# Peptides against a protein of PDB entry 5HB3, part 101

Target 1, 150 residues: chain A of PDB entry 5HB3
Amino acid sequence: RQMQDRCMSEYNQRIRNAPEGSIDPFRMACYKIIGRCDLSNRSLDGLQTDVNDWIWLQFNLARETDRSLELAGESYGLAELQASIREIGLKHFPKTAAEDTNGSFGMFFYLQILAGMFEQAIAYLYPFSYVDAVHFAIALTYYGLLRPVD

## One batch from the design tools (peptide; made by RFdiffusion4, then SolubleMPNN)

Design b1_p24_2_s1 (from b1_p24_2, 16 letters changed)
Fold by OpenDDE base, seed 2:
Structure b1_p24_2_s1 (fold): chain B 150 residues (1-150), chain A 24 residues (1-24)
Amino acid sequence: as target 1 above (150 residues)
Amino acid sequence: MEEEHERLHKLFLEDEEKKRKAAE
């Protein structure tokens, strides 16, 4: 708790008082990740990142914190992440195999799996790759992660 | 595929920024 408070204090001080361009983006990233500072901004400004970095950050920030300690406006958990994944799926990924032009369906499947959206992931993958969907379904069932619809 | 991933990444960031601005 003391470390987190210190991180928050330093982060806020630097954001408010540091000259533009003087802040080490990596240091700010550390404060964001460790101190959970400014959870409304779930990006690493000033750093070259990729999709893996993005999703990694989302997961690290999406912690079930004691709701009692988080200000009502800064709650970011797994449910919010899953909602975000659903939204990006609806906006940016093919809904059917016929809409798939760039083969990006695999990335959306991957994001859903990472977010624990196993049933939705399998259902999504099935029309794109039947064989892969079945294999993943078997594996997920084996590990007790896929709930068969009764 | 890499170019597509980069495109998608940019879109994700843009979406998050839009959400942030809407919440302010």
Scores: peptide ipSAE 0.483, ipTM 0.889, DockQ to the pose 0.070
Fold by OpenDDE base, seed 1:
Structure b1_p24_2_s1 (fold): chain B 150 residues (1-150), chain A 24 residues (1-24)
Amino acid sequence: as target 1 above (150 residues)
Amino acid sequence: MEEEHERLHKLFLEDEEKKRKAAE
């Protein structure tokens, strides 16, 4: 707790008082990841990142912590991450094979799988690739991750 | 595919920023 408080204080001080261009983006990233500072901002400013870095950060910040111990407005768990993935799916990914112009459906399938949204992921993939959806469904069922309807 | 992934990544960051600004 003392370390977390120190990280938070240093993070806030640097964000508010540091001259422009003097902030080490890697140090700030460490405060965010280790100290869980400013969880409302789930991005790494000043760093070149890709989609894999983004999703990795989201999962690391999404903790099943006791919400009673977290400051108001900084609760972020798996449910919130899953909600975010649903939202980006609705906004930015094709809903049907006919809407797929750039072949991005695979990325959304991937994000859903990572988030443990297995049933939704298979249901989404099915109209794009029947064969792949069936193979993944079999594998997920075998490992007890997919709940088939009785 | 890489260009599309970069485009999508940018959109994800923009969405997060919009959410943050709306919550403040």
Scores: peptide ipSAE 0.488, ipTM 0.890, DockQ to the pose 0.070
Fold by OpenDDE base, seed 3:
Structure b1_p24_2_s1 (fold): chain B 150 residues (1-150), chain A 24 residues (1-24)
Amino acid sequence: as target 1 above (150 residues)
Amino acid sequence: MEEEHERLHKLFLEDEEKKRKAAE
C-alpha cells in the first residue's frame, strides 16, 4: 500500500501541476497499470491505441480483490468487464445476420470469448456462422468451459 | 475491417467516458 500511495501521489501531482503537453503519456500509463491510479478512467490518454490495447487494458485493470483494498474505493473486476462487453454488444454490434453490414460480429464474438462469456458467445455466433459456432462449442465443451444444456 | 475496428474502439472509449461523467 505504501508504494501504491506514493504512486498515487506522483500521479496526482503530475496531473495537476505539469505544464500542458509536458506529461509523458507512457509514464502516466505506468501509473495507471502498475499503480492502479485513477481506475475510474480506464483509458490511456495521449497514446495511440487500438481495440486490442483497449481490451488488454481492461483485463489488466480488472482485479478480483476486495474493494477495501483499493485506495480510491473503486472496484473493477471480471463481472464489471463482462457487463461492459454486454453493453457494447447491445449498442454497437449486429444482433442478427441481416444487420451485419460491416462484418463486425467476429469482434464481438472475440470479446465475449476473452471475457469468459462462452455460452453467450456461442449463442451469438450461431446465426452468423453455424459451422464455426459448432466447432467452438465442441472445443469449449471438451475443455470444460462450456456448460451444455441438460 | 481495420477501419471498423478503429470506429468501434472510439465508441468504446466514448461510452466509458460517458459512464465516468455520469458517476460524478
Scores: peptide ipSAE 0.483, ipTM 0.889, DockQ to the pose 0.044
Fold by OpenDDE base, seed 5:
Structure b1_p24_2_s1 (fold): chain B 150 residues (1-150), chain A 24 residues (1-24)
Amino acid sequence: as target 1 above (150 residues)
Amino acid sequence: MEEEHERLHKLFLEDEEKKRKAAE
């Protein structure tokens, strides 16, 4: 807690007082990741990142913490991440094979899998790639990750 | 595919920023 408080203090100080462009983005990233500072902003500004970095960060920040210790509006857990994945799916990914122009369905499947949305992921993949969906379903079932409807 | 991934990544970031601004 003491370390987190220090991180928060330094983070806030730098954001408020540092000249524009003078902030070390790596240091800020450390505050974000380790200190969980400013969880309302779940991006790494000033760093070149990709989708993998983005999703990694989301997972890293999606922790079950004592909500009483978090500032108002800074609670972020797995449920919120899953909600975010659902939302981006609705907005930016094809819903049917006919809508798939760029082959991006695989990425959404991947994101859902990472977020533990296994049933939804398989259901989503099925119309795009039947064979792949079946194979993943078998694997997920084998490992007890897919919840068959009883 | 990489270009598409980059495009999507940008959109994700934009969405997050919009949400943040809306919450303020």
Scores: peptide ipSAE 0.494, ipTM 0.892, DockQ to the pose 0.070

Design b1_p24_2_s2 (from b1_p24_2, 15 letters changed)
Fold by OpenDDE base, seed 2:
Structure b1_p24_2_s2 (fold): chain B 150 residues (1-150), chain A 24 residues (1-24)
Amino acid sequence: as target 1 above (150 residues)
Amino acid sequence: MEKEHELLYKLFQEDEERKRRAEE
């Protein structure tokens, strides 16, 4: 808690007072990750990141454990992340195999799995790859994560 | 939220483009 408070203080101070171009993006990233600073902006500004970095950051920031320490209005948990993933899927990923030109369906499937949206993930994957969908369904059922609808 | 979604999509596209260039 003390470390988090210090991170937030330093983060806010630097954002407000640091000269333009003097901010170390890696340091700011550390504050964001460790201190959970500025949860409204879930990106690493000034860093060259890839999709995996983005994904990692989203899930790292979506912690439920320290919600009591978060300021009002900056709550970001699994539910919010799931909502975001749904919206991303609707806007940016193919809904059918016919719409898939680049094989991007796998990434959306992956996001849903990571977010615990197992039923939705399997349902989504099925029209793209029925074999894979069945295999994942079996695995998820084996681990008690998928509830088969009778 | 919209800005974050756009960023993800951009990053994904860039990653796919990098993969394609690496295979060529």
Scores: peptide ipSAE 0.123, ipTM 0.657, DockQ to the pose 0.827
Fold by OpenDDE base, seed 5:
Structure b1_p24_2_s2 (fold): chain B 150 residues (1-150), chain A 24 residues (1-24)
Amino acid sequence: as target 1 above (150 residues)
Amino acid sequence: MEKEHELLYKLFQEDEERKRRAEE
């Protein structure tokens, strides 16, 4: 808690008072990652990042914290991440094989698996690759991660 | 959330372009 408060204080001070162009983006990234500063902006400003960096950051910032300890409006847990992934899927990923021009369905499947959205992931994969969907369903069931529909 | 989604989409596009260039 003390470390987080210090990170927040330093982060806010630098954003407000630092001369233009003097902000070290790596230092700001450290405050964001370690201190969970400014969770409304889940990006690393001023750094070159790729899709893997973005994915890593989302899951790193998503923490189940006691709601009583988080400031109102700055809660970001697994449920919020899952909601974000669902929204991204609806807007930016193909819904059918006919819409898949770039083979991007695999990335959305991957995101859903990482987020623990196993039933949705299998349901999504099924129309794109029946064989793969069945194999993943078997594996997930074996590990008790997929609940069969009665 | 909308700004993050746009960023993700751009990152996906850039990643696909990089992969294509690496295969050429």
Scores: peptide ipSAE 0.039, ipTM 0.581, DockQ to the pose 0.778
Fold by OpenDDE base, seed 3:
Structure b1_p24_2_s2 (fold): chain B 150 residues (1-150), chain A 24 residues (1-24)
Amino acid sequence: as target 1 above (150 residues)
Amino acid sequence: MEKEHELLYKLFQEDEERKRRAEE
């Protein structure tokens, strides 16, 4: 708790008081990752990041912590990440093969798999690639990750 | 895959910005 409080204090002080352009983005990233500062903003400002960095950051920040130790309203776990993925999927990814103009269905499938949304991932992939969906379903079932509905 | 990743990154950034604006 003391370390977290210190990180938050330093983070907030720098965000509010640092002269423009003087903020070390790597240092700020350390506060965010280690100190879990400002979990409402899950981005690394001032750093050139790609989608893999973003995905990594989301999963790194998504921790099951004692909610009593986190600031009120700043809990971020796997459930919140899954909710975000669902929301993004509904808004921005194709629902059918006919809607897939950018070939982006694979990325959404990948995100769902990473987030442990196995049933939803298979259901999503099915209309795009039946064969692949079946193969993944078999594999996931074999490892006990997919629960077949009896 | 690279194009898909860029799109995803953009979409998530836009979503976070919308959430921030909604809280203001």
Scores: peptide ipSAE 0.070, ipTM 0.633, DockQ to the pose 0.070
Fold by OpenDDE base, seed 4:
Structure b1_p24_2_s2 (fold): chain B 150 residues (1-150), chain A 24 residues (1-24)
Amino acid sequence: as target 1 above (150 residues)
Amino acid sequence: MEKEHELLYKLFQEDEERKRRAEE
């Protein structure tokens, strides 16, 4: 808690008071990741990031912490991330194989799997790759992660 | 949330373009 408070204090101080261009983006990233500072902005400004970095950041920040310990309004857990992934899927990923011009379906499947959205992931993958969907379904069922509708 | 989604989408597109260029 003390470390988090210090991170937040330093983060806020730097954002407010640091001259433009003087902020070390890596240091700010550390504050964001370790201190979970400014969870409303889940990006690493000033850093060259790719999609994997973004994904990693989202999952790193999405922690099931005791809500009593989180500052009011800054709750970001798995449920919120899952909701975000659903929205991303609806807006930016193909819904059918016919819409998939770039083979991007795999990324959305991957995101859903990472987020524990196993049923949705399999359902999504099925029309794109039947074989893969079945294999993943079997594996997920074996590990008790997929709840087959009996 | 929308800004993050847009960023993800842009990053994804850039990655796909890079992959395509590498295959070419």
Scores: peptide ipSAE 0.039, ipTM 0.565, DockQ to the pose 0.828

Design b1_p24_2_s3 (from b1_p24_2, 15 letters changed)
Fold by OpenDDE base, seed 3:
Structure b1_p24_2_s3 (fold): chain B 150 residues (1-150), chain A 24 residues (1-24)
Amino acid sequence: as target 1 above (150 residues)
Amino acid sequence: MEKEHEELKKLFEEDQKKKKEALE
């Protein structure tokens, strides 16, 4: 796309040549989102964001596309996002109720659900909240999203 | 990847802090 090419060109030019502090962070965010520039760096530097903004960005950047068609030569799809979520869980979220000091298990459960990692999400939630895990399992099974183990 | 993971963790902690402060 002409727009994507232009975004990539301007993004690269500004990153390399612009004086420090002269780059409009909102413009750079537009290049990131629209132009899919520098997909290896999925952060919006210089912007005040919250956890919802982060989640939104990750899922918007994740696209099912052929890597050969990406102008940046990078591919970032659902599979890569799921892999990232798994790694986040291993490093930054509690594995047991005893490790949960801030109630953060719910956020990791939420991320897994959004990413379609339903079986893993239920398995993760079960030791933290049995009742909630059962309710979600029933609902997901009803909609054919959860595969029960025989 | 690690930078983004740390960013998420930081943002989450900040949000939790704000929620606690709002309840006090």
Scores: peptide ipSAE 0.226, ipTM 0.773, DockQ to the pose 0.792
Fold by OpenDDE base, seed 4:
Structure b1_p24_2_s3 (fold): chain B 150 residues (1-150), chain A 24 residues (1-24)
Amino acid sequence: as target 1 above (150 residues)
Amino acid sequence: MEKEHEELKKLFEEDQKKKKEALE
């Protein structure tokens, strides 16, 4: 709690009072990741990031913490992440193989798998790649992660 | 949320472009 309070204080102070261009983006990233500061903004401003960094950040920030211990009134857990992934899928990823121009379906499948949306992931992948969908379905079933509809 | 989604999409497209260029 004390560490989080300190992180929040420093984060807010820097955002508000730091001269333009003087903010160390890595330090700010540390506050965000460790201190869970400003969870409404799940980006690392001023850093050159790639898709893996983005994914890593989202999943690291998505924690099932005791809401009572979070100073930030903002809760960001797995459910919120799953909702976000669902929304991004609807807006920015192909819904059918005919819409797939760049193979981006794989990324959406990957995000769903990471988020534990196994049934949805398999259902999504199936029309794009039958073979891959079956392979993943077998694996997920083996580990008890896929619940076949009876 | 929308901003984050757009960011992901952009990053993914950039990554795919880089991969394609590397194969070429």
Scores: peptide ipSAE 0.246, ipTM 0.786, DockQ to the pose 0.768
Fold by OpenDDE base, seed 1:
Structure b1_p24_2_s3 (fold): chain B 150 residues (1-150), chain A 24 residues (1-24)
Amino acid sequence: as target 1 above (150 residues)
Amino acid sequence: MEKEHEELKKLFEEDQKKKKEALE
């Protein structure tokens, strides 16, 4: 708790008081990841990242913490991440095969699977690739991760 | 949230571009 408080204090001081361009982006990343500072901003500014880094960050930050222990009142857990993935799907990913020009449906399917949104993932994949959707559904059912509708 | 989603989309597009270029 004391360490987190120190991290938050240092993070806030640097964001507010550091001269422009003097902030070490790696240090700020450490505060965000380890100290869970400023969870409302889930990006690593000033760092060259790829899609995998982004995904990794989101899932690392999405921790089920006891809300009572988070001093800043900002809770970011799996539920919030799932909500975010749902929103990104509605806004930025194709809804039908006809809308998919770049094969981006696969990324959204992947995000849903990672977030444990199995039913939604299969439902989404089905119109793009029937065969793949069936195969994934079988596998997920076998492992007890998919609830078949009775 | 919207900014983060746009960032993901951008990163994905960049990744796809790199993959395409590597196959060429």
Scores: peptide ipSAE 0.244, ipTM 0.785, DockQ to the pose 0.766
Fold by OpenDDE base, seed 2:
Order: C-alpha cells, then sequence, then structure tokens
Structure b1_p24_2_s3 (fold): chain B 150 residues (1-150), chain A 24 residues (1-24)
C-alpha cells in the first residue's frame, strides 16, 4: 500500500506539475503498470506501441482485487475487461460476414478467447469461418473450457 | 473506454497495414 500511495503521489504530481515534454514516458508507464495509477486511462502516452502491447496492457491491468482496497475507487478486473470487449465488439467489429471488409473479425475472436469468453467467441466466429469455429469448439471442449450444448 | 477502443482499432489497422506491406 505504501508503494502504491507513493506511486500515485508521484504520478499525480508529474501529471499536474511537470513541464510539457519533461516527463519520461517509461517512468509513467511504470507507474501505470506497477502502481496501477489512473486506471481510468489504460493507455501509454508517448510510447510507440502496437496492438499486442495494447492487449497486454489491458490484461495486465485487469486484476481481481477487492474494490475497497483500490485507491480513488479505481477497480479494473476481468469482468470489466470482458464488458469492454463486448462493447468494442458491438461498436467496432463486424456482426456478420457480409459486414467484414477488412478481416477484423479475427481480432475480436482473439480478444474474446483471451478474455475467457469461449462460448461467445465460437458463436461469433461460426458465421465467418465454419471450419475454424468447429475446430476451436472441439479443442475448447476437449480442455473443458466450452460447455457442450444439446 | 471509447477512447481505448478507438486506440485498439487504430493499432489494429496499423498492424494490418504493416503486414500487407511486408507481403509486397
Amino acid sequence: as target 1 above (150 residues)
Amino acid sequence: MEKEHEELKKLFEEDQKKKKEALE
């Protein structure tokens, strides 16, 4: 807790008081990742990142903690991440194969799988790629991650 | 949340662009 408080203090001080361009982006990233500072903003400003970095960050920050122990009421767990993935799917990914213009359905499928949303992932993939959906369904069932339906 | 989703979309598009360029 003391470390977290220190991180929060330093983070807030730098964000508010540091001259523009004087903040080390890597230091700020450390405060974000280790100190869990400002969890409402899950981005790494000033760093060159890719889609994998983004995904890693979201899942790294998604920790199951007691909400009462989080500073400033900031709580971000798997449930919140899953909710976010659902929302992004609704807004930014194709609903049907006919809507797929850039092949982005695979990314949404991947996000759902990573988040443990297996049934939803298979259901989503099925209209885009029957063969792949069946293969994943078999594999997930084999590992006890997918509940077979009658 | 919306900002983060837009960031993901942007990064994904950039990644796809890089992959396409690598195949050319």
Scores: peptide ipSAE 0.242, ipTM 0.785, DockQ to the pose 0.764

Design b1_p24_2_s4 (from b1_p24_2, 16 letters changed)
Fold by OpenDDE base, seed 1:
Structure b1_p24_2_s4 (fold): chain B 150 residues (1-150), chain A 24 residues (1-24)
Amino acid sequence: as target 1 above (150 residues)
Amino acid sequence: MEEEHELLAKLFEEDEKKKKEAAE
């Protein structure tokens, strides 16, 4: 708790008071990751990032904490991440094979699997690749992760 | 949340572009 408070204090002080261009972006990233500072902005400013970096950051910041102990603006868990993934999927990923121009359906399937959205992931993959969807469904069922419809 | 979605969309587009360039 004391370390987190110190990280948050230093993070806020640097953002507000440091001259433009003088902030070490790696140091700020450390404060964000370790201190969970400014969870409303889940990006690493001033760093060259890719999709994998984004994914890693989202899952790293998502913590199952007692919501009663967190400030309303600082609560970010798996449920919030899952909601974000759903919204991203609706806006930025193909819904059908006919809409798939870039072959990006696999990335959205991957995100859903990582987030534990197994039923939704299989349902999404099915129209793009029937064979793969069936194989993943079998595997997920074998591990008890997919709820079969009775 | 909208800003985050826009950032992600850009990252996906850049990743797909890099993959296409690497395959050529």
Scores: peptide ipSAE 0.153, ipTM 0.712, DockQ to the pose 0.775
Fold by OpenDDE base, seed 5:
Structure b1_p24_2_s4 (fold): chain B 150 residues (1-150), chain A 24 residues (1-24)
Amino acid sequence: as target 1 above (150 residues)
Amino acid sequence: MEEEHELLAKLFEEDEKKKKEAAE
């Protein structure tokens, strides 16, 4: 708690008071990651990042904390991440195999799996790759992660 | 949320571009 409070204080101080160009983006990234500062902005400003970095950051920042303990009224947990993934999927990923020109369906499937959206992931994958969807469904069922519809 | 979605979309596009360039 003390470390997080310190990170937040330093982060806010630097954002507000640091001269332009004097902010170390790596230091700011550390504060964001460790301190969970400014959870409304889930990006690493001033750093060259790729899709994997983005994914990593989202999952790293997503924590189920008792809402009562989070000082900042900003709760960002798995549920919020899942909601974001759903919205992203609706806007930026192919809904059918006919719409998929670049094979991007696999990335969305991957995101859903990482987020624990197993039923939705399988349902999404099925029209793109029946065989793969069945294999994943079997595996997920075996591990008790997929709820069979009775 | 919209800004995050735009960022993600950009990152995906860049990743796809890199993959295409690497395949070439």
Scores: peptide ipSAE 0.161, ipTM 0.720, DockQ to the pose 0.806
Fold by OpenDDE base, seed 3:
Structure b1_p24_2_s4 (fold): chain B 150 residues (1-150), chain A 24 residues (1-24)
Amino acid sequence: as target 1 above (150 residues)
Amino acid sequence: MEEEHELLAKLFEEDEKKKKEAAE
């Protein structure tokens, strides 16, 4: 708690008082990751990041914490991450095979799997790749992760 | 994979920009 409070204090002080361009983006990233500062902004400003970095950050920041212990508005768990992935899917990923120009459906499938959205992932993959969807469905069922509708 | 990454990066940047604009 003391370390978190210190990180938050330093983070806020730097954001408010530091001259433009003087802030070390890596230091700010450390405060965000370790101190869980400003969870409303789940990006690393001033850093060149790729999709893997983004994915890593989202899952690292997502914690099942007692909401009563977190500052108001800074609760971020798996449910919020799943909601974000769903929104991203609706906005930015192909909904049908006809809309898929770049093969990006695979990335959305991957995100859903990582987030534990197994039923949605299989349902999404099915129209793009029937064979792959069936294989994943079998595997997920075998491990008890997919609940077949009776 | 690189093309997908660039797309996602752009998409995330746009989404954050919209959120920032909405908060202002």
Scores: peptide ipSAE 0.059, ipTM 0.565, DockQ to the pose 0.072
Fold by OpenDDE base, seed 2:
Structure b1_p24_2_s4 (fold): chain B 150 residues (1-150), chain A 24 residues (1-24)
Amino acid sequence: as target 1 above (150 residues)
Amino acid sequence: MEEEHELLAKLFEEDEKKKKEAAE
């Protein structure tokens, strides 16, 4: 708690008072990650990041917190991440094999799997790659992560 | 959320470009 409070204090102080360009982006990233500061902005400004960095950041920031304890009104948990992934899927990923020009369906499938959206992931993958969807369905069922409809 | 989605879309596009460039 004390460390988080210090991170938040330093983050807020720097973002408000530091001259432009004087802030170490890596230091700010540390405050962001450790302190979970400003969860409305889940990006690392001033750093060159890729899609894997983005994914990593989202999952690291996502925490199940008791809503009663969230002082700052910024709740970001798995449910919010799942909602975000769903919205991203609707806007930025192919819905059908016919729309898939770049093979990006695999990335959306991967995001859904990481987020624990197993049923949706299999349902999504099925029209793109039947064989892969079946294999993943078998594996997920074996581990009790996918419930087959009786 | 929209800004985040746009950022992600950009990152995906960049990743795809890198993959294409690596395959060439």
Scores: peptide ipSAE 0.155, ipTM 0.715, DockQ to the pose 0.810

Design b1_p24_3_s1 (from b1_p24_3, 15 letters changed)
Fold by OpenDDE base, seed 2:
Structure b1_p24_3_s1 (fold): chain B 150 residues (1-150), chain A 24 residues (1-24)
Amino acid sequence: as target 1 above (150 residues)
Amino acid sequence: SASEQQFAELLKKAEERRRAEREA
């Protein structure tokens, strides 16, 4: 708690008083990841990142904590991430095989699986790859992550 | 959201990279 408070204090001071771009991007990243500072902005500016970095960041920031223990606006959990992934899916990924021009459906399937959205992931994958969807469904069922349907 | 927009940009870059790799 004390460390977090210090991080937040330093972060707030720097963001308010420092010239734009003068703050070390890595330090800023540390404040965000460790200190959970300014979680309303879940991007790492000033760093070259890729999709994997984005994924890693979102899941690291998504913590199951009591919202009452976090500052207002600093609460971010798996549910919020799942909601974000759903929105991303609606906007940026093909809904059907006919809409698939770039073969990006696998990435959305992957995101859903990582986020624990197993039923939705299988349902999504099914029209793109029947065989893969069935195989994943079997595997997820085996591990108790998917309920069999009669 | 801003994070979603960032993802969209990164996704686009990833797709472009994948396309370039297939064409090379």
Scores: peptide ipSAE 0.378, ipTM 0.853, DockQ to the pose 0.788
Fold by OpenDDE base, seed 1:
Structure b1_p24_3_s1 (fold): chain B 150 residues (1-150), chain A 24 residues (1-24)
Amino acid sequence: as target 1 above (150 residues)
Amino acid sequence: SASEQQFAELLKKAEERRRAEREA
């Protein structure tokens, strides 16, 4: 907590007082990840990133922090991330096999699995790959992550 | 959101890379 408070203080001071572009993007990333500063902006500016980096960042920022300790405007948890993934899915991923031109369905399946959206992930994968969907469903059920419909 | 837009851009780049690799 003390470290977080210090990070927030330093982050706020630097954002307000530092010239634009003078702040080390890696340092800013540290403030964001460790200090949870400015969670409304979940992008890392000034860094070359890929999809994996984005995924890593989102899941690290999506902490179940005690809502009582975070300012109301800076609460970002798993629920918000799940909502974001749903929106991304609706906008940027194929809904049917016929719409799949780039084979990107697997990435959306992967995102849903990471976010704990197991039922939705299996349901999504099923029309693209029946065999894979069944295999994952069996595995998830075995580990108690998928609730079978009675 | 800005983060979603960033993801979309990264996804597009990744797909372009995969296409280039398949054509190569």
Scores: peptide ipSAE 0.376, ipTM 0.851, DockQ to the pose 0.788
Fold by OpenDDE base, seed 3:
Structure b1_p24_3_s1 (fold): chain B 150 residues (1-150), chain A 24 residues (1-24)
Amino acid sequence: as target 1 above (150 residues)
Amino acid sequence: SASEQQFAELLKKAEERRRAEREA
């Protein structure tokens, strides 16, 4: 793709020649999203973003590729995203209903569902909302997405 | 990671906004 090739070329030139922080943040976003440049750094600095923008970005950058054919800076898949979500959960979301002061458990449940972490999502939701957990478990089982207990 | 740190910051900001809206 012509645009992608151009982005890669410009990115390489600018990273080498431009002072730190001098690159237009919107252009940097284009280099990452379209050109897949430097995917080891998935943060977008200098832009007004929210949680939804972050979620959108992570899932757009995560792709199924042959890792052996990609540069280390361009390699990012679902497994890495799932690992990141797990770490985020451990650090920034309530683990029990007693810790839920902000009602943020739903956001973590949502992230896990988006990432295909269905069993973990249901297990997490259960102590917060029994009814909702059972409801989702039934639905996911019906569609063959939830594995039975071993 | 830097991405995780960015998320944490955004999450905190979102929570602060919700709190401010409830108190207004």
Scores: peptide ipSAE 0.378, ipTM 0.851, DockQ to the pose 0.818
Fold by OpenDDE base, seed 4:
Formats: C-alpha cells, structure tokens, sequence
Structure b1_p24_3_s1 (fold): chain B 150 residues (1-150), chain A 24 residues (1-24)
C-alpha cells in the first residue's frame, strides 16, 4: 500500500511537471501496474509491445479488488476486461468459420478463456472446431468452471 | 477504446508476421 501511494504521488507529480514525452515509458508502465494510476488509459505508449504484452497488461490491471477497498476510485476489474474482450471480439474476430481467413478465432477463444468467459468461449469455438470445443467443455466441467446446461 | 485499438493494431501485426512466416 505504501508503494502504491508513492507511485500514485510520483505519477501525479510527473504528469503535472514533466514535459510531454519525457517520462520513461517503462516507469509509466510501473505506475500503471503497481500504482494502478489512470486505469482509464491502459495503453503503453512508447514501448515496443506485442499481443502477449497487451494481454499480460490487461489481466494484471484487471484485479479482483473489492470496489470498496480501491482508494483510487477507479475500478477496473474482470468485468470491465470481459466487456472489453466482448467488444474486441465483435470488431476484430471472425464470427463464423466462413469469415475466418486468418485462423484468428483461436486468439479470441484464448482471450475469453483467460477472462473466465468459459461458456461464451466454448460457444464461440464450437462452429470453428467441434472437437476442440467439446474437449474444452469436458475439461472445464471437470474443474467446475463450466456450468452444466440445465 | 484506446486499449482496444492498440490490441487491434498488435493483432494485425501479428497476423502479418504469421503470413510472412508461412510464405517463407
């Protein structure tokens, strides 16, 4: 908590006092991750990142903290991340096998699984790969993560 | 959102890399 407070303080000071673009992107990333500063802006500008880095960042920022305990007033949790993933899916991933030109459906499935959107993930995967969908459904059910169909 | 846009760009780059790798 002390570290978080310090990070927030430093972040605020730097944003106010530092020339634009002078802040070390890595330091900024630390403020985001540790201090949870300005969670409305989850982009890390000035860093060479890839999809995996983005995924890592989003899931690290989306902490299951009780809203009542978040000092920063900004709550970014799993629900918000799930909403973002849904939007990403609607915009950037194939909805049907016929639309799949690049085989990117797996990435969206992966994102949904990571976000705990198990039922949706299985439903999404099913038209692309029946075998894989069934496989994951069985596994998820075994671990109690997939709700059985009533 | 800005984060979603960033992801989209990264996804596109990743896809381009995969295509390049398949062609090579």
Amino acid sequence: as target 1 above (150 residues)
Amino acid sequence: SASEQQFAELLKKAEERRRAEREA
Scores: peptide ipSAE 0.380, ipTM 0.854, DockQ to the pose 0.851

